Peptides against a protein of PDB entry 4N78. Designs and how they scored, part 236

Target 1, 186 residues: chain A of PDB entry 4N78
Amino acid sequence: HFQVICRLLGYQGIAVVMEELLKVVKSLLQGTILQYVKTLMEVMPKICRLPRHEYGSPGILEFFHHQLKDIVEYAELKTVCFQNLREVGNAILFCLLIEQSLSLEEVCDLLHAAPFQNILPRVHVKEGERLDAKMKRLESKYAPLHLVPLIERLGTPQQIAIAREGDLLTKERLCCGLSMFEVILT
Target 2, 155 residues: chain B of PDB entry 4N78
Amino acid sequence: MAELQMLLEEEIPGGRRALFDSYTNLERVADYCENNYIQSADKQRALEETKAYTTQSLASVAYLINTLANNVLQMLDIQASQLRRMESSINHISQTVDIHKEKVARREIGILTTNKNTSRTHKIIAPANLERPVRYIRKPIDYTILDDIGHGVKW

## One batch from the design tools (peptide; made by RFdiffusion4, then SolubleMPNN)

Design b2_p24_3_s3 (from b2_p24_3, 10 letters changed)
Fold by OpenDDE base, seed 2:
Structure b2_p24_3_s3 (fold): chain B 186 residues (1-186), chain C 155 residues (1-155), chain A 24 residues (1-24)
Amino acid sequence: as target 1 above (186 residues)
Amino acid sequence: as target 2 above (155 residues)
Amino acid sequence: LERVEVSEELRELAKKIAKEVISK
């Protein structure tokens, strides 16, 4: 589904969606969630000493439950905070999945374009074959497919310009060195 | 351009008019030939004249049709060439627009990106010395030490 | 007229490219 979404939206659509999600996340974090956090901090016991180990695990647990009773009761009563946190989480996950899907698509595009852009895969050389000779053979084999040089030789100046720009756009992908998700986390 | 205009405005309309005029003339020639045949004492001569006029008329019409057809074909070829040129221009513009749109889109998404910290995969240089896997002797955590501290209510 | 010319040029280019790809 995310792959389809990425394909349908394209870079522009993805950017718009991501921007809107970031706005929503920011709004939730700075608004409702912040207010709840502040309130929770106010009701937090100022002094919470570790009970003596002599109370045992159940006693210690009960102690903490008692100390945090107001917080638990508040949290149980105020489901809105958890819903907002869920929304934030969903937004983050959505962004992550979109980025992953986009990266996959970009990688596929790069792989498909590679033969036309003079990008050759590293070939496994069998014992006894010179890597250089094999690479040269591959280069010669795919040389006719190099789009930009071909158009530069056969095309009009306008076509050459378009081909170069297209080639550049094909090569420059986000997956090569950019991450959207890291920005979202920040 | 001048040739196309001449074809459209002068030659093709002129050819059509000529054909129309030829039709009217053929009718007159036919009437003449009929009357001449009826009035002529020498029917054989009249027939030969009719044949001559018919041949001439057919040749004339054929010539007019051929000329007109050639002019129309030429016109169509010129128009086809113009259309091809327009198509080429449209394609160029379309591609330019698409590239521009893509650049804009990339800028828009680019502002939402940061450089991936490629953690230099430190070549885990496998230490040459195969340090013998220290047998992790899982010492069983003896939880019995906790038995003495808990006043477990013996139910 | 310029737009149509670009299309023809693209077609010609495509033909040339095709020929180059096929001839090799």
Scores: peptide ipSAE 0.007, ipTM 0.673, DockQ to the pose 0.014; fails the geometry check
Fold by OpenDDE base, seed 1:
Structure b2_p24_3_s3 (fold): chain B 186 residues (1-186), chain C 155 residues (1-155), chain A 24 residues (1-24)
Amino acid sequence: as target 1 above (186 residues)
Amino acid sequence: as target 2 above (155 residues)
Amino acid sequence: LERVEVSEELRELAKKIAKEVISK
């Protein structure tokens, strides 16, 4: 599903969706969640001393339950605050999954373009074959597929310019060193 | 452009006019041949003359039709070539626009990205002070102390 | 070349997607 979404939206669509999600997340964090956190901090007991070990595990649990009773009983926390946190979580997960799907698509595009861009895969050399000889054979085999040099030789100046720009756009992908998710976490 | 204009404005209309004129002339020639045959004492000579005029007229018309047809074909070829060039230009513009849109899109998404900091695996510097592993003496937790507080199920 | 403003349609679609993602 995410792969289809990535294909349909493209870079621009993905960017817009992510921007909108970030706005929503920011709004939730700075608004409702912040208010609840402030309220919770006010209700938090100022001095929560560790009860004496002598009270045993049940006594300690009851002690903490009593100290946190006001927080636990705060009904709005369970309904509104947790819902907002869930929404934030969903947004983050969505961004992660979109980025992963986009990265996969970009890798596929790079792989498909590679023969046309003089990018040769590292060939597994069988024992006894010279790596250099095999690479040269591969280079010679794919040399006619080099699109930019071909267009530079046969094309008009305008076509050459477009081909070069297209080649650059094909080579430069986000997956090569950029992460959107890291920005979202920040 | 000049050639197409000449074909459209001069050659093809001129050819059409020539054909029309030839039709009118053929009618005159036919009338002449008919009258000449009727009036001539030598009907065989008149017939041969009529055959000659007919052959000449047919050849002339055939030539005019062929010339006009060739001009029309040439016109169509030029127009087809112009359309192809126009299509190529439109495609070029379209590609340029698409590339531009893609660049803009990439800039937009790029703002939302940061460089993957390959966090160098910070060598977990083992804290120098190996705190002697406090031998976790598993003191058996005597759970019997909890028996008196809870309404536990009397096994 | 003027910043190709993201079409309003795309923004609306993005908002819809965002809303749907958040609501699940």
Scores: peptide ipSAE 0.041, ipTM 0.712, DockQ to the pose 0.514
Fold by OpenDDE base, seed 4:
Structure b2_p24_3_s3 (fold): chain B 186 residues (1-186), chain C 155 residues (1-155), chain A 24 residues (1-24)
Amino acid sequence: as target 1 above (186 residues)
Amino acid sequence: as target 2 above (155 residues)
Amino acid sequence: LERVEVSEELRELAKKIAKEVISK
């Protein structure tokens, strides 16, 4: 599903969606969530030390439950705050999945374009064959498929320019070194 | 352009008119031949004359049709050539526009991206500083990350 | 029509490319 969305939206559509999601997330974080966090900080016990291990796991749990009783009893936390956090979480997950799907698509595009762009696959060298000889054979095999040099030889100046631009756009992908998800987390 | 204009405005319409006139003339010739045959004392001569007129008329019509057809074909060839040139121009413009749109889109999404730090240190250093335009550092595309996805074709 | 138009220039280029690829 996300792959289809990526294909449908393209870079521009994805960018627009991501921007809107970021706005929503920022609004939620700076608004309602911040207010709840401030309120929670006010009701937090001033001193909450780790209880002694002698109380055991149940005793420790009860201790923390008692210390956080006022927070747990805060009814608005369950209804509004958690819902907003869920929305933020959903937005983040959506962005992550879109980025992953886009990366996969870009990788596939790069792989498909590779033979036409003088990008040779890593060759598994069988025992006894020289890597250099195999690479030369592959280069020779794929040399006729190199699109830009071919168009430079046979094409018009306009076609050459377009081919070069297209080649550049094909090579420059987000998956090569860029992440949107890190920006969303900041 | 001048040739196409002559074909469209003069030669083809003229040929059509000539063909139409020929039709009318053929009817007159037929009537003449019929009347001449009926009125002539020498039926054999009248028949030979009719044959001659028929042959001439057919030849004339054939010539007119051939000329008109050739002119129409020539017109179509010129138009086809013009359309091909227009198509080429439109394609070039379209490709240029698409490339431009793609560049704009990539810039837009690029603002939402940061460089993947390969460094081992988990320190999420929030880049403090302002939206530096993500300079596309043309790092050579390391396709090694794709090595794990492809079925190694054992050559 | 747009698909067909890209196809003809691509087709001519493709024909030239094909001729070169086939002649080799």
Scores: peptide ipSAE 0.007, ipTM 0.669, DockQ to the pose 0.014
Fold by OpenDDE base, seed 3:
Order: sequence, then C-alpha cells, then structure tokens
Structure b2_p24_3_s3 (fold): chain B 186 residues (1-186), chain C 155 residues (1-155), chain A 24 residues (1-24)
Amino acid sequence: as target 1 above (186 residues)
Amino acid sequence: as target 2 above (155 residues)
Amino acid sequence: LERVEVSEELRELAKKIAKEVISK
C-alpha cells in the first residue's frame, strides 16, 4: 500500500507528509519526551552495575526491574511517554517505508524510460557471439525510440526544449544518490 | 484568416444562395420547356431544346454543388488547422506547467534528502573489565510472542 | 512561472495522514 501512496501523492505530496511528520516528531521529542527523559534521569539509580551473567536472562531482567522499580511504577511513563515514543516510532517507520517504496517506483520509471533514452542494459552473450556486435544490434534496434534525438530532428524548438527537460527530469531520481530517511534520523 | 472569413461570409453563403436560386430557375426552365413543347409545331425540335436545357441545368447545378462542397471542405480544413494549432499551444502550456510543478515538487522533497552515506559504525569502546565469556547457547527465538504487538505494516 | 505553492488542501490531507500514521 505504500507504493500506492507514493503514486498518489507524488513527490510533492510525499514531501508535505514527511514535513508534517517531522514537525510532529520534533514537537514530541522536544516537548514531552524530553521532559520525561530529564525526570527519569534524575530518578535513575546513580550506580547500576551489570549483574553477573550467571544470573541468566531472567535474573538479569529481574535485577534491572528491581533497580528501575520506581521508574516502572511511574504510571505516567506508560500512558504518556511511551505513547509519544510509539508515535515517533510510527512516524519514522512510515518515512522509511515511503522512501523504500518511492525508490522502487523510481527504479521502475528509470527502467521503462531507458529504451527511449539510449540506455541499454548489458546483454547476455552466448558462446561465439561478441558482446560489441550484440550491443550494436541492440542499439540499432532501439535507435528509432530515442525520443530526444527524434524530437530534435522533427520537432519545434519549444518541443525540443520540453523534451530535453523531460528527459533530464526522467533521469534524475532520488534513488540515484539521495536518502530521505537519513535526514529524518537527524 | 482572410480566406476563412471570405469562405464563411461570402463564398459559402453565396453558394447556398446560388443553389437556391438555381432551384427557382429550374422550375422556370421546366415550365418554359413544357409550354414550348406544347406550342411548338416541330415537336422534335422542341424536344431537343428541352434536352439541351436539361443538360445545361444539370451541369449548372452540378457545378454549384461542387463549388459549394469544395468551399465547405476548404473551410473545414482551415478550421481543423486552427484547432490543431490551438491544441498545440495548449499542450505546450500544459507541459510547461507540468514540468514546472514537477521541478517545484522535486525541490520540496529534495530539501528532505541527503546524500547516501555509508553508515559509519560507531566504535564501541570495550569496557576494561571484560567479564568471562559465558557459553552462548543459541536458542531459537520464538517471535510469535510479538504477533499481537503492533498494527502490522502492510507492505 | 511563479513558484507553485503547496495547496492548503494538500497540507490538510498531509496533516490527516500524519495524524493517522502516528496514532497507529
């Protein structure tokens, strides 16, 4: 469904959604979460040593539970702080999934446009065939589909300009070198 | 434009009028031919004259129809050409607007992006007192316990 | 062409989506 969302919103829609999510995340982090974290830090045990591994996972968990008993029993932590953290987490996950879906769509667009832009894939060569000869044949096969050269030959100056711009926009995609998720994490 | 105007305002209306007039004239010619045949002592000659008038009338009507038809076709061709030019202009504007919108959209999303960098692994500083490694027994983690947790992300 | 601004409708939609996303 994320792919559908990407298709429906487009770049602008995705950007706006992400911006709004970032605002919410920022608000949560700088507000409620920060306040709770500060408070929790104040009540945190000053000395908490790692228990011996011999206690096993249950014993270690119980140890930490005991050390953090006052924190765990803090009712507002569960109701407010954890909820806000969940919201932040959901926002982050959403952004990640949107980016992944968008990347897939962009790759598909690039692949579909490739024959029209003189971008040819590496062809599998059978024994006895030369790669160069096969690529030349492929190039010749798709030569009539090269859109920009075709329009440059047959089109008006305005059409040529639009075709070039369209070609450029088609080639330039986020998946080629940009990441949104990294920005969200900062 | 001048040609189209001439077709619309003068030639086609004129052709229609001429065709209408020809209808009235044909009626007169028919009446004349009938009367001439009745009154003429030489019926053969009168018949030949009627044939001549009929042929001439048919030729005239055919000419008028052909001329009018050609003018209408020409008018339609000119109008079609104008529509095509208009369509081309609209398409050009539309494409320009779309490209612009796309550029704006890309700028907007672009500000939310950074170059893909290989995540530098944070160097974990090992504590000085390493506890004795306990034999790690790999037990399969049953993740079914998490099945009821979360809203489920549909991919 | 002047800079195309994000429509208010789209922004409101985005807010709704954002709210829905975080509420899950």
Scores: peptide ipSAE 0.039, ipTM 0.706, DockQ to the pose 0.523; fails the geometry check

Design b2_p24_3_s4 (from b2_p24_3, 10 letters changed)
Fold by OpenDDE base, seed 5:
Structure b2_p24_3_s4 (fold): chain B 186 residues (1-186), chain C 155 residues (1-155), chain A 24 residues (1-24)
Amino acid sequence: as target 1 above (186 residues)
Amino acid sequence: as target 2 above (155 residues)
Amino acid sequence: LEKVPVSEELRELAKKIVKEVISK
């Protein structure tokens, strides 16, 4: 599903969706969540010392439960705040999945374009074959497919320019070094 | 361009007029032949003359039709060539526009991206100065990850 | 960078997608 979404939206569509998501997340974080956090900070016990270990685990738990009773019982925290946090989480997850799907698509595109761009796969040398010989064979096999050099030789200046730009656009994908998800986490 | 104009404005219309005139002339010749046949005491001679005129007329018409047809074909060839050139130009423009649109789209999404930090330390390093064109660190994409996907040719 | 005006349709679609994503 995410792959289809990526294909349908394209770079522009994905960008727009991400921007809108960021707006929503920002709104949630700066608005409701911040307000709840402030409220929670107000109701937090001013002095909450670690109880003596002598009370044992149950006693310590009870102590903290008592100290945080007002927070735990804060109904709005469970409903609205957690919902907002869930929404933020969903947004983050969505961004991650979109980026992953986009990366896969980009990798596939790069793979498909590779023979035309003089990008040869790493050759697995079988036992007894010389790596150099195999590489030369591959180079010779794919040499006619090199699109940019072919167009440079046969094409008009305008066609050459378009081909070069197209080649550049094909090579320069987000998966090569860019991450959207890292921006969102930041 | 001059040749096409000449064909469209002079040669083809001229050929059509010539053909029309030929038709009129043929009618006159036919009338003449008919009258000559009726009036001539030597019907055989009149028939031979009619045959001669008919042959000449047919040859003339055939020539006119052939000339006109060739001119029309030439016109069509020139027009086809012009259309091909126009198509090529449109295609180039279209490609340029598409590339531009793609560049714009990439810029838009690029604003939402940061360089992948390969360093293990989770320090969210604030991206340095936003304005530097994100040099695509050409990390060689390890395509080997995709080798297991599909009936790929085990190289 | 002149913000290329995003199609309003695309924005609406994006909003719908966002709404759906957030509501799950």
Scores: peptide ipSAE 0.223, ipTM 0.736, DockQ to the pose 0.700
Fold by OpenDDE base, seed 2:
Structure b2_p24_3_s4 (fold): chain B 186 residues (1-186), chain C 155 residues (1-155), chain A 24 residues (1-24)
Amino acid sequence: as target 1 above (186 residues)
Amino acid sequence: as target 2 above (155 residues)
Amino acid sequence: LEKVPVSEELRELAKKIVKEVISK
């Protein structure tokens, strides 16, 4: 599903969706969640010392329950806060999945374009074959497929310009060095 | 442009008119040949004349048809070439627009991205001091020492 | 950075997607 969404939206669509998600997340974080956190901080016990071990595990637990009673009760009452946190979580997950899907698409595009852009795959050299000879053979095999040089020879100046720009756009992908998810987390 | 216009306005219509006129003329020639054959005392001569006129007439019609056909073909070729040029122009514009749109889209998404921190393979500086494996001397924990402190159930 | 005018349709679609994602 995410792959389809990425394909349908394209870069522009994805950007818009991400922007809207960021707005929502920001709104949630700066609004309800912030208020909740502030309130919780106000009701938080100022001094919470470890009880003496003499009370045993049940006593210690009860002690902490007592100290946090107001917080627990408040948290239980505000299901809205947990819902908002869930929403934020969903947004983050969505962003992650979109980025992953987009990256996969970009990688596929790069792989498909590689033969046409004079990008040779890393060849596994079998034992006994000279790497250089294999690379030369590969270069010779794919030389006719190099699109930009071909168009430069046969095309009009306008076509050449378009081909060069297209080639550049094909090579420049987000997956090569950019991450959206990191921006969302900050 | 001038050639196409000439073909459309002058050559092709002219050829059509000429062909029509030729048809009319053929009819007249046929009538003449028929009458001449009937009236002529020398039927063989009349037949030869008819044959000559027929051949000439057919040749002329064939020529006119061929000329007209060639002009039509030429017209179509010129039009096809014009269409191809238009298509090329449209394609160029379309591609330019698409590239521009893509660049814009990439800028938009680009602002939402940050450089992947290439985790510098921090050279795991192996701590120089191999902490000598502390020989875990498994001393048997004598739990009997605890017997005196806790309210142990006197087995 | 000049905000590239995004089509209103795309913006609306984005909002719908966001709403759906958040509600799940």
Scores: peptide ipSAE 0.221, ipTM 0.736, DockQ to the pose 0.746
Fold by OpenDDE base, seed 4:
Structure b2_p24_3_s4 (fold): chain B 186 residues (1-186), chain C 155 residues (1-155), chain A 24 residues (1-24)
Amino acid sequence: as target 1 above (186 residues)
Amino acid sequence: as target 2 above (155 residues)
Amino acid sequence: LEKVPVSEELRELAKKIVKEVISK
């Protein structure tokens, strides 16, 4: 489903959706969530040290429960904060999934374009075959498919320019070195 | 343009008129031949004359049709050539616009991206300047990302 | 980088998508 969304929206559509998501996330974080966090910090115990192991697991649990009693009571009463956090989580997950889907689509495009762009596949060399010989054979096989050189030889100046631009756009993809998700997390 | 205009405005309409006139003339010739045959004492001569007129008329019509057909074909060829040129021009413009739109879109999405950190430390490094156009890093294409697809990972 | 004007239709679509994503 996300692959279809990526295909339908394209780079522009994805960018717009991401921008809107970021706005919403920012609004949630700077608004309601921040307010709740500030309130929680006010009720946070000033000193919370690890209790001695001699208290045992039940005693330790009770200790922490007591220390966090006010926080737990507050959190249970304030469902809105958790709803907002859920919304933020959904937004983050969506962004992650869109990026993953886009990356897959881009890789597929790169793979399909490779024979036409003088990009040779990784060659598995069988026993007894020279790597160099196999590479030369592959080069010879795919040489006629190189689009830009072909158009440079046979095409008009305008066609050549378009072919070069298209080739560049095909090669330069986000998956080659860029991440949107990292921006969302910051 | 001048040739096409001549074909459309003069040659083809002229040919159509000539063909129509030929039709009316053929009726007159037929009437003449019929009357001549009836009135002639020498039926054999009248028949030979009718044959001659028929042959001439058929040849004339054939010529007119052929000429008109050739002119129409020529017109269509010229128009087809013009359409092909227009199509080529439109295609060029369309491709140029698409490339431009794609570049703009990539700039827009690029603002929302950072470089992938390959360093062991998963430190999320915020881009220093949000406003800098993100340049695509030309790295060798790593297709290993597709390795997970073959293992039945449902995306 | 000057924000390229986005189609209003696309923006509305984006808002709808965002709303749907957040509501789930």
Scores: peptide ipSAE 0.202, ipTM 0.730, DockQ to the pose 0.747
Fold by OpenDDE base, seed 3:
Structure b2_p24_3_s4 (fold): chain B 186 residues (1-186), chain C 155 residues (1-155), chain A 24 residues (1-24)
Amino acid sequence: as target 1 above (186 residues)
Amino acid sequence: as target 2 above (155 residues)
Amino acid sequence: LEKVPVSEELRELAKKIVKEVISK
């Protein structure tokens, strides 16, 4: 589903969605969540010692539940704050998944373009074949497919310019070194 | 352009008119030949004359048709060439616009990106106290428990 | 960085997507 979304939205659409998500996240964090966090900090017990391990997991949980009873009983925390946190979480997850999907799409595009851009795949050399001979054969096989040189030879100056720009755009992808998710976490 | 204009306005219409005129003339020639044959005392000579006129008329019509056809073909070729040039121009503009749109889109998304920090392997400062390696029994995390939690994003 | 004018349609679509993603 995310792959389809990436294909449909393109770079511009993805950018717009991400921007809107960031706005929503920022609004949630700076607004309601911040207020709740401040309130929670005020009601937090000043001294919360780690209970003795002898109480076991249930006893420890009960201890913390008792210490946080006032917080847990705060109805607005469950309804509003947790909902907002869920929304933020969903936004983050969406961003992660869309970036992953976009990266996959970009890699596929790069792979499909490679034969036309004089990018040879790493050839598995079978035992006994010279790597050089195999590479030469591949080069010879794909030489007619090199689009930019072909257009440079046969095309108009305008076509050459477009081909070069297209080639550059094809090669330059986000997956080569850019991350959107890191910006969102920031 | 001048050649196309001449074809469209003068040569092709002229050829069509000439062909129409030839049709009317052929009818007159046919009538003449028929009357000449009936009135002539020398039927053989009249027949030969009719054959000559028929051959000449057919040749003239064939010439007119051929000339008109060639002119129409030439006109179509010129028009096809013009259309191809227009198509090429439109394609060029379209491609230029698409490239521009793509560049803009990439700039927009680029603002939302940062360079992937190659995780500098933080030197795991080995804690000084060799706490006995608690044999981390890798219990296979059964992720199936999470199958029921979350929106069925079909991966 | 000149904010590229995003089509209003795309913005509305984005808002809809965001709303859907967040509400889930």
Scores: peptide ipSAE 0.224, ipTM 0.742, DockQ to the pose 0.731

